# Peptides against a protein of PDB entry 9IZ0, part 341

Target 1, 345 residues: chain A of PDB entry 9IZ0
Amino acid sequence: ITCLGSNGHTYKQLVKGGNDDLRQDAVMEQVFEQVNGFLRSYRKTSQRNLSMRTYKVIPLALKTGVIEWVQDTIPLGEYLDSAHKVYHPKEWSLSTCRKLIAEKQMEDLETRLKVYDLVCRHYRPVFRHFFLESYADPVQWFTTQTNYARSTAVASVLGHVLGLGDRHGQNILIDKTSGEVIHIDLGIAFEQGKKLPVPECVPFRLTRDVVDGMGITGVEGVFRRCMEFTLETLRREEDSLLSVLEVLRYDPLFSWLISPLRRMKKQKMQLENFNQPESGNITTDASRDPKIQRNNVSGESEAERAILKVRQKLSSTLSVEASVGELIRIAQDPSYLALMFCGWS

## One batch from the design tools (peptide; made by RFdiffusion4, then SolubleMPNN)

Design b2_p30_7_s4 (from b2_p30_7, 18 letters changed)
Fold by OpenDDE base, seed 5:
Structure b2_p30_7_s4 (fold): chain B 345 residues (1-345), chain A 30 residues (1-30)
Amino acid sequence: as target 1 above (345 residues)
Amino acid sequence: LELLEKLEEERKKKAEENEKFLKEALEKAA
């Protein structure tokens, strides 16, 4: 829909109707706004304008809401698919890479690593070209690449701490004006991505193309330092962050669990290689499959486990530098990326 | 390190459970 604002500007908005609870997205956006408050209050993060980019979500009912259309953005995956065809026209198609990884999905780690390495050799990073193409001025180029590295660092720390899942290239938008990342479809949080049929085995998305966008320094510079400052801020504000999450524990409308329907929808999208646009009202009568063991884990016990995991991730047992170093290592580890649906780009 | 190992073991166990679920789901869809 298109709405006329009280300011006289026309805003495009997406009305989502369906079975997906937009309240989860709205709640995660509220958590991000609170975290943005912490980032603004702390000198080391405020001086760098560190923030999680947010978008407006207005839940209208249990399964219906309005989402702000983020202007001047492109999905990371859409850019990468187009750029790979331009810069590496002799390399494998994204569909070929996906097929080879999927065909070996049930094989041992050694076989999956060999296939991942083979795919990586035939599908090279290109995301640095986004900044080189979009910004002719060297200062604008450097500024936007810096903003990308900063926003990716904030999103990586928050994504890890809150256990954000489904961080594929279509759920990460790039702002063409600022170079910042915008994370969308926040319906998989608190490590529920590990419950997907292809479990998410990385703390955040730090694939070769995500790193290539950081420029020559890769992770070793703005990104690492901004992760450190973000984690330092979150550790300082641990009690405040946990208090926000405790409010959600008592929200009877907040789901700490991935819905069986959302799990099946994401499974189908993984199997169909994202070739179907989301236009299908899959009225899968998932009410009748008797083998969904409703583990009667009370939603309260899952909330408690989620909050406990957030506290563990904010633990000061390791230095900020050591914790960030380990997160960066794991997020780039081929042994985890080879297990992902799309770990090569 | 022990917390990381425990997280890796929980991760491995969940990966195996999910792979098993996916295999059974694929075998039923075939």
Scores: peptide ipSAE 0.000, ipTM 0.207, DockQ to the pose 0.025
Fold by OpenDDE base, seed 1:
Structure b2_p30_7_s4 (fold): chain B 345 residues (1-345), chain A 30 residues (1-30)
Amino acid sequence: as target 1 above (345 residues)
Amino acid sequence: LELLEKLEEERKKKAEENEKFLKEALEKAA
């Protein structure tokens, strides 16, 4: 829809309805705004203008709401698919890579690593070209690449701490003006991504293309340092962050668990991306309602476990540098990326 | 029409190439 603002400007808005819980998106955006307050209060993060990019979400009902249309953005996955076809026209298609990874999904880790390596050799990174194409001025190029590395660092730390899932290339927007990342569809948080049919094993998305966008220094430049400063800030503000999350414990509309419907929808979307529409009537015999024993683990107990995990991730047992080093290592580990739906790009 | 036919031929050729690559990849990963 297009809305007329009180300022006389017209704004494009996305009305979302159906199975997606916009209340969870709105709550996560509120948490990001509070974290942005912490990042502005500390010298090391404030001097770098470190922030999580936010968007306005207005939940209207349990499954309906209005999302701000983020202008001048492109989904990372859309850019990568288009750019890969241009820069690597002799390499495998994204569909071929997906099919090969899927066909071997039930195989052992060794086989999955061989398949992942094979896919990686036939699907090379291209995300550096986003900055080279979009910014002809060297100062603008350097600034936007720096903003990308900074925003990716903030999103990576915050995504790990809050346990954000479903971080595929369509849920990460790139701002074409600033180079900043914008995370959307925040309905999988507090490690609920591990409950997906393809479990998320990485703390955040740090695939080869995500790294390629950081330029020649990769993770060892602006990215690592900005992760360290962000984690240092979140550790200092642990009590403040936990207090914000405790307010959500008492929100009766907030779901600490992935809904079975959302899980099935994500499973179906993963499977439909493997099957071309062969017109075969897959009668999904919907008749086996698995008696999901709702073990009535009270929503309070899941909230408490989620908050406890956030506290554990903010632990000062390891240095900031050691913690960030381990997170970067795990996020780039082929043994985890080979298990992902799309770990190669 | 000619542009659509050309795009369909290019899509078909690319599908055949991808199927060949997938088959060769499965044989090498086995």
Scores: peptide ipSAE 0.022, ipTM 0.424, DockQ to the pose 0.018
Fold by OpenDDE base, seed 2:
Structure b2_p30_7_s4 (fold): chain B 345 residues (1-345), chain A 30 residues (1-30)
Amino acid sequence: as target 1 above (345 residues)
Amino acid sequence: LELLEKLEEERKKKAEENEKFLKEALEKAA
């Protein structure tokens, strides 16, 4: 849809219809707006203009809404697939890499690590080229790469703390003007990604291409420092952040759990991305909903567990530096990435 | 509690403004 703004400008809006609850996206964007308030209040984060990029979500109905179309963006995964074909035309295709990882999904960790390493050797990082191609001026190049590293650091800390899942390359947009990341499709939060058919085991997406975009210093430059400042700010504002999440505890429209339908949809999308277009009418007879005994764990008990887990992630038991160091280590650990759907790019 | 009520009121107000804006936009597009 194209909307005419009160300022006389036309804005493209994405209407999502059918199956996605946009209420969760709208709520998570409100949490990000509050966190951006905290980041502006502290000198260390404010001086660096640290923020989570937000977009407007207007839920219309249970499964329909309008999303602000973020102009001048590209999905990370779309750029990476295109750039990999240009810069590494002799390497394996994305489809070949996906197939090899899928074929070994049921194997032991040792076998999965060997396949992950093999895929990594035949699919090298290219995301540095986004900045080199898009910004011919050295100052603009450095500025946009710095903005990327800063934005990724904020998103990584906040994504860990809130337990954001489904952080695949199509759910991460790159702003072509600023180099900042925009996280979309926020419908998997509070570690519900661990309940997916392929469990999410990393705290945030820090794959080789995500690191390659940070430039020659990788994680040891702007990224690590900005993660530290972001985590320091969130630890200081723990009570404020928990109070914002307590509002959601009493929101009867907020889902603390991944819906069975959303889980099945994500499973189907994962499987369809592996199957060639064989025209087989897989009538997924959706009728065999296994009687998931809804253990009457009240939505309140799941909210309480989620809030407790946020509090635990904000614990000052370890220094900010030690906590960030461990998060970066885990997010890059092949033993976790080899278990992921697409941990190699 | 007062902070929660205020955040809920601000959320409700922002939702009503967004719904109104969208209704007006749909009425202009029809």
Scores: peptide ipSAE 0.000, ipTM 0.220, DockQ to the pose 0.028
Fold by OpenDDE base, seed 3:
Structure b2_p30_7_s4 (fold): chain B 345 residues (1-345), chain A 30 residues (1-30)
Amino acid sequence: as target 1 above (345 residues)
Amino acid sequence: LELLEKLEEERKKKAEENEKFLKEALEKAA
């Protein structure tokens, strides 16, 4: 739909219907708007124009809403699959890499590390080429690569602090005009991603391709410094951030628990990406709900635990530099990346 | 080992398809 705004501008909007609960996305976008207020108020973050890129979400019903159409974007995973075919045509396909990781998912860590290393040798990073192809002017190239590193740093800190899971290459958009990242489908927050069949084991996505987009300095340039300034701002505004989250504790529209439907949809997507499509009519007889012990964790007890985890992540026990250093280390650790569904790109 | 060999054969076929597609795309852009 195209709508005329009160400002006289026309906006493209996506009407989304179906099984997607847009209420969680709308709430997380509101949290990011508040955090962007804190980033604008603090000199070190304001001078760098640090922000989480947001998009407008209007939930209309349980399964219906309007989403802003983010123009001039591409999913990171779509770009990487296309660019890898161009720059490394003789390397393994993404499907081949996924299959090999999937077939070895039940093996020990040592075997999984060997498989991850093998996949990495047969699937090299290409994301640097996005900036080289898209921006012929050296100033535009440098500006957009800097914007990418800055926006990725903000998203990485917020992803860790708010426990954003499911940050796969299809849930990260790249703005083709600015080089900034836009995180979409925010239906997994507050570490609920650790409850997935393939658990979220990294604090944020910092794969080889995510690092390759930062250029020759990798994580040691703009990215690390912008993570530090972002975390310093969030620690300063801890009480303000926790007050925003306490309002959400009492919001009857916000679900602190992953919906059984979203869990099943993500389980199915994970399983379908592991199983080659043999054309077998697997009638998913919805009747075999594996008795995952419904620990009767009240939504209130989950909200309280989520807020406590946010407070713990904002603790000043370690310096900002030490905390960021440890987060970067963990996010790049092969022992975690080898356990992911797609940790190599 | 047999899995790696099969994966290497699938890689080789896909490499040939991509090289052909890239060549055809370059010839259409010229």
Scores: peptide ipSAE 0.000, ipTM 0.299, DockQ to the pose 0.029

Design b2_p30_8_s1 (from b2_p30_8, 16 letters changed)
Fold by OpenDDE base, seed 5:
Structure b2_p30_8_s1 (fold): chain B 345 residues (1-345), chain A 30 residues (1-30)
Amino acid sequence: as target 1 above (345 residues)
Amino acid sequence: SIIEEALKRWEENLKKYGKEEILKELEKRL
């Protein structure tokens, strides 16, 4: 829908209904605004304009609301698919890569690493071209690439700390004006991504294309330093952040657990991305849903566990540099990326 | 400027790391 604001500006808005947990999105955006307050108050983060990019979410009912349309954005995955066809027209299609990874999903780690490496050799990174295409001026090019690395660093730390899941290329928007990342669809948080049919095993998305967008220094430049400053700020403001999360513990509308409906929707979307109809009768016997014992863990006990995990991630037991170094290592580890739905791009 | 020094350092790094295409595209814009 398009709305005329009281300020005379026209705003595009997306009305979502049905099975979307817009209350989860709205709450996570509120947490991001509080974190942005901490980032603005701390000199090292404020001087770099570090922020988690936010969007407005207005929940109207349990599963209905209005989302701000983020103008001048493109989904990362949409750009990457298009750019890969242009810059690497002789390489494999995204569908071919997905198929090969899927065919080995039940195999051992060694076999999955071999197919992941094979896919990586036939699907090379292209995201550097976004900045090269979009910004003719060298200053704009450098500025936007720097903003991308900065915003990705903030989103990576915050995404790890809050346990944000479902960070695929369609849930990460690139602002075409600033180069900043905007994370959308925040309804998988507090490590609930580990409960998906394909468990999320990385702390944040740091795939080869995500790194290629950081320019020549990759993770060792602006990105690492901005992760360190962000984590230092969050450790300093730990009690403030935990106090914000404790308010959510008592919000009867907030779900600390992935809804069975959202899990089923996500599983269906994963299956639909595999079932482009090549006419092979693979009777996937849908009967082997592993009975994950629904331990009737009260929502309160899951909230307490989530807050405890946030506190553990903010622990000063390791230096900021050591903690960030380990997060970057794990996020780029082929042994984890080979287990992901799309770890190659 | 800080940006010009950063661009120059980036150009030197691009030469050192063999990203010739990115360098050629930078050189067309500089």
Scores: peptide ipSAE 0.026, ipTM 0.478, DockQ to the pose 0.013
Fold by OpenDDE base, seed 1:
Structure b2_p30_8_s1 (fold): chain B 345 residues (1-345), chain A 30 residues (1-30)
Amino acid sequence: as target 1 above (345 residues)
Amino acid sequence: SIIEEALKRWEENLKKYGKEEILKELEKRL
């Protein structure tokens, strides 16, 4: 829909309906606005204009709402698929790479690493070209690449601390005007991504293409420094951040757990992307559901556990530099990326 | 801005350092 604002500007809005709970997105956007307040108050982050890019989410009902459409954006995955066909037309298609990784999903780590390495050799990074193509002026090129590295650093720290999941290339938008990243579909938080059919093993998305967009220093320039400043700010404001999350503990409408329906929907979408013919004998033999003890872990106990994990991630046991160094190491580790649904780009 | 100050320092050092070394040093400071 298109709405005319009281300021005379026209805004495109996406009406989302069906089974997707927009309240999770709205709550996470409110948490990001509070964090943006902390980033504005701290000199090292404020001087760099560090922020999590937000969008307005208005929940209208349990499963319906209006999302502000972010103009002049492109999904990272859409750009990468198009650019890879242009710059590497003799390399493998994204579909071929996905198929090979899926065919080995149940194999050992050694076999999965070999297939991941093979895919990486036949699907090279291209994201540097986004900045080179879009910005002819050297100052604009360098400014937008810097903004990308900065915004990716903020999103990476927040994504780790809040345990954001489902960070695939369609849930990460690039602002074509600023080079900043915008994260969408925030309904998998507090490490619920580890409960997906393909568990998330990395703290945030730091694939080869995500790094290729950072320029000549990769992770060792703007990105690392902005992660450090962001984490330093969040550690300083730990009590303030935890107080914001404690309000959510008492929201009976906030789900600290991934819904079984959302888990099944993501599973189905993952399977459909593999062009595996429906071998029609998924007998849902409901009898061999392992007794996942439905420990009625009260929603309060999961909220408390989530808040405790946030506190643990903000722990000052390691320096900011050591903590960021370890996060960057883990996020780029082939042993984790080979286990991901799309860890090669 | 921090970027403008860094770019100005880059221009001043263009005669002394290669383009790549300036970019690396610039990105480490931003």
Scores: peptide ipSAE 0.184, ipTM 0.676, DockQ to the pose 0.011
Fold by OpenDDE base, seed 2:
Structure b2_p30_8_s1 (fold): chain B 345 residues (1-345), chain A 30 residues (1-30)
Amino acid sequence: as target 1 above (345 residues)
Amino acid sequence: SIIEEALKRWEENLKKYGKEEILKELEKRL
């Protein structure tokens, strides 16, 4: 739909319905707005204009809502697929890389690491070219690359703390004007990504292409320091953040668990992307009990566990620098990335 | 491509003027 704003501008809005629970997206966007409040109140983050980019989600019903269509964006994965074909036309296709990783999904870590390394050698990073192509002015180039590194740092800390899953290249938009990242499809949170058929083992997406967009320092500079300042802010505002999450504990509409339907949809998408034939033994547990009564007791216990994990991630037991250093290490570790659905790009 | 030539010239200029180290230092300060 197209809406006319009070400012006389027309805004495109996506009406989304069906099996996607937009209430989870709306709630996560509200959490991001509160966190953006904390980032604005703290000197080190405010001076850098650190924020999680948000988009408007208006839930209209249990499974229907209006999403702001973010103009002037491109999905990271769409850019990367096109750019790899341009800059590395002799390298392997994304489909070839996916196939090779999938064929080894059930193999040992050593075999998976060898295949991951092989894929990495035949699918090299290109995301630096986004900034170089899009911004002819050196000041705009440097500004947008800096904004990218900053926004990726904020999103990485928040993504870790809130346990955001499903951070594939189609769920990360790049704003072509600012260089900032916009995370979409927030329906996998509080580490529910670990319950996917291919478990998410990294705290956030920090693949070679994500790093290539940060410029010559990679993770060592703007990105690392902005992660540190963001984590420092979140640790300072721990009680405020936990209070926001506690409100969600009492929201009867919020689901702390991955929807069985969403899990099945992700299973199907993973299998299709791997060109694996549907082995007829996908025992969809969803076929056995349509009476998965959302036992309120199970939801409350999952909420409590989620809040406890957020508190643990905000623990001051390690320095901010040590905590960020470990997160960056894990997010880039080939031993984790080789286990991912798409850890090479 | 025109972009590759621009990049190459920019990288050569960065190396020539130590601007890589200047950028690294700026990135450490931002």
Scores: peptide ipSAE 0.048, ipTM 0.573, DockQ to the pose 0.012
Fold by OpenDDE base, seed 3:
Structure b2_p30_8_s1 (fold): chain B 345 residues (1-345), chain A 30 residues (1-30)
Amino acid sequence: as target 1 above (345 residues)
Amino acid sequence: SIIEEALKRWEENLKKYGKEEILKELEKRL
């Protein structure tokens, strides 16, 4: 739909209906707007225009809402799949890579590392070409690559601190005008992604292609420094951030638990990514996974645990530099990347 | 594309003139 704003501008909007609860997305966007306020208030982050890219979400009901249509964007995973076919037409297809990883999913770590290395040798990074293709002017190229590294750094810190899950290549948009990243489908927060059948093991997405987009310095240039400045700002605003999260504890629109419907949707997507045949009896009987201990963990107990984990991640026990260094190390660790659906790209 | 060739030449010229060090230094200042 197209709406006329009170400012006289026309906005394209997407009406989502069916099975998507947008209330969690709307709440996370409000948290990002508050964090963007903190980033504007501190010299080191303000000087660099550091922000989490946001989009407007208006939940209308349990399964319906309106979202801002983000113009001039492409999903990272869509670009990468197309670019790999162009730049490396003799390398393995994404389907072949997924199949080989899936065939070894139940094997030991040593075997999984060997197949991950094999896949990496047959599927090389290409994301540098996004900036090279899109920006003919050297100043625009350098500016957009810098904006990409900066926005990825902010999103990586926030992704870790808020425990944002499901940050795969289809949930990360690239803005073709600015080079900035836009995170969409924020329905998994506060480490609820660790409760999926394939748990999220990395603090944020820092795969070879994500790094290839940062240019010749990789993670050791703009990216690392912008992570440090972002984390320094969040540590200074810890009490302000925790106060925002405490308000959400009492928000009837926010669920601290992943909904059974979202769990099923993500489980289905995980099975599809591993080329596992749907066992045709996904009976709507959510009753029969016996290994999910029905610890009736009240939504309140999950909220308390979430806030405690945010506080722990903002702890000043380690320097900002040491904390960022460890996060970058873990996010690039082959022992975690080999466990992912697509850790090679 | 003509753009890819122009940029490849620019990247090669950046390397050739030590502008990678200039870019690294610019990136350190940004």
Scores: peptide ipSAE 0.052, ipTM 0.588, DockQ to the pose 0.012

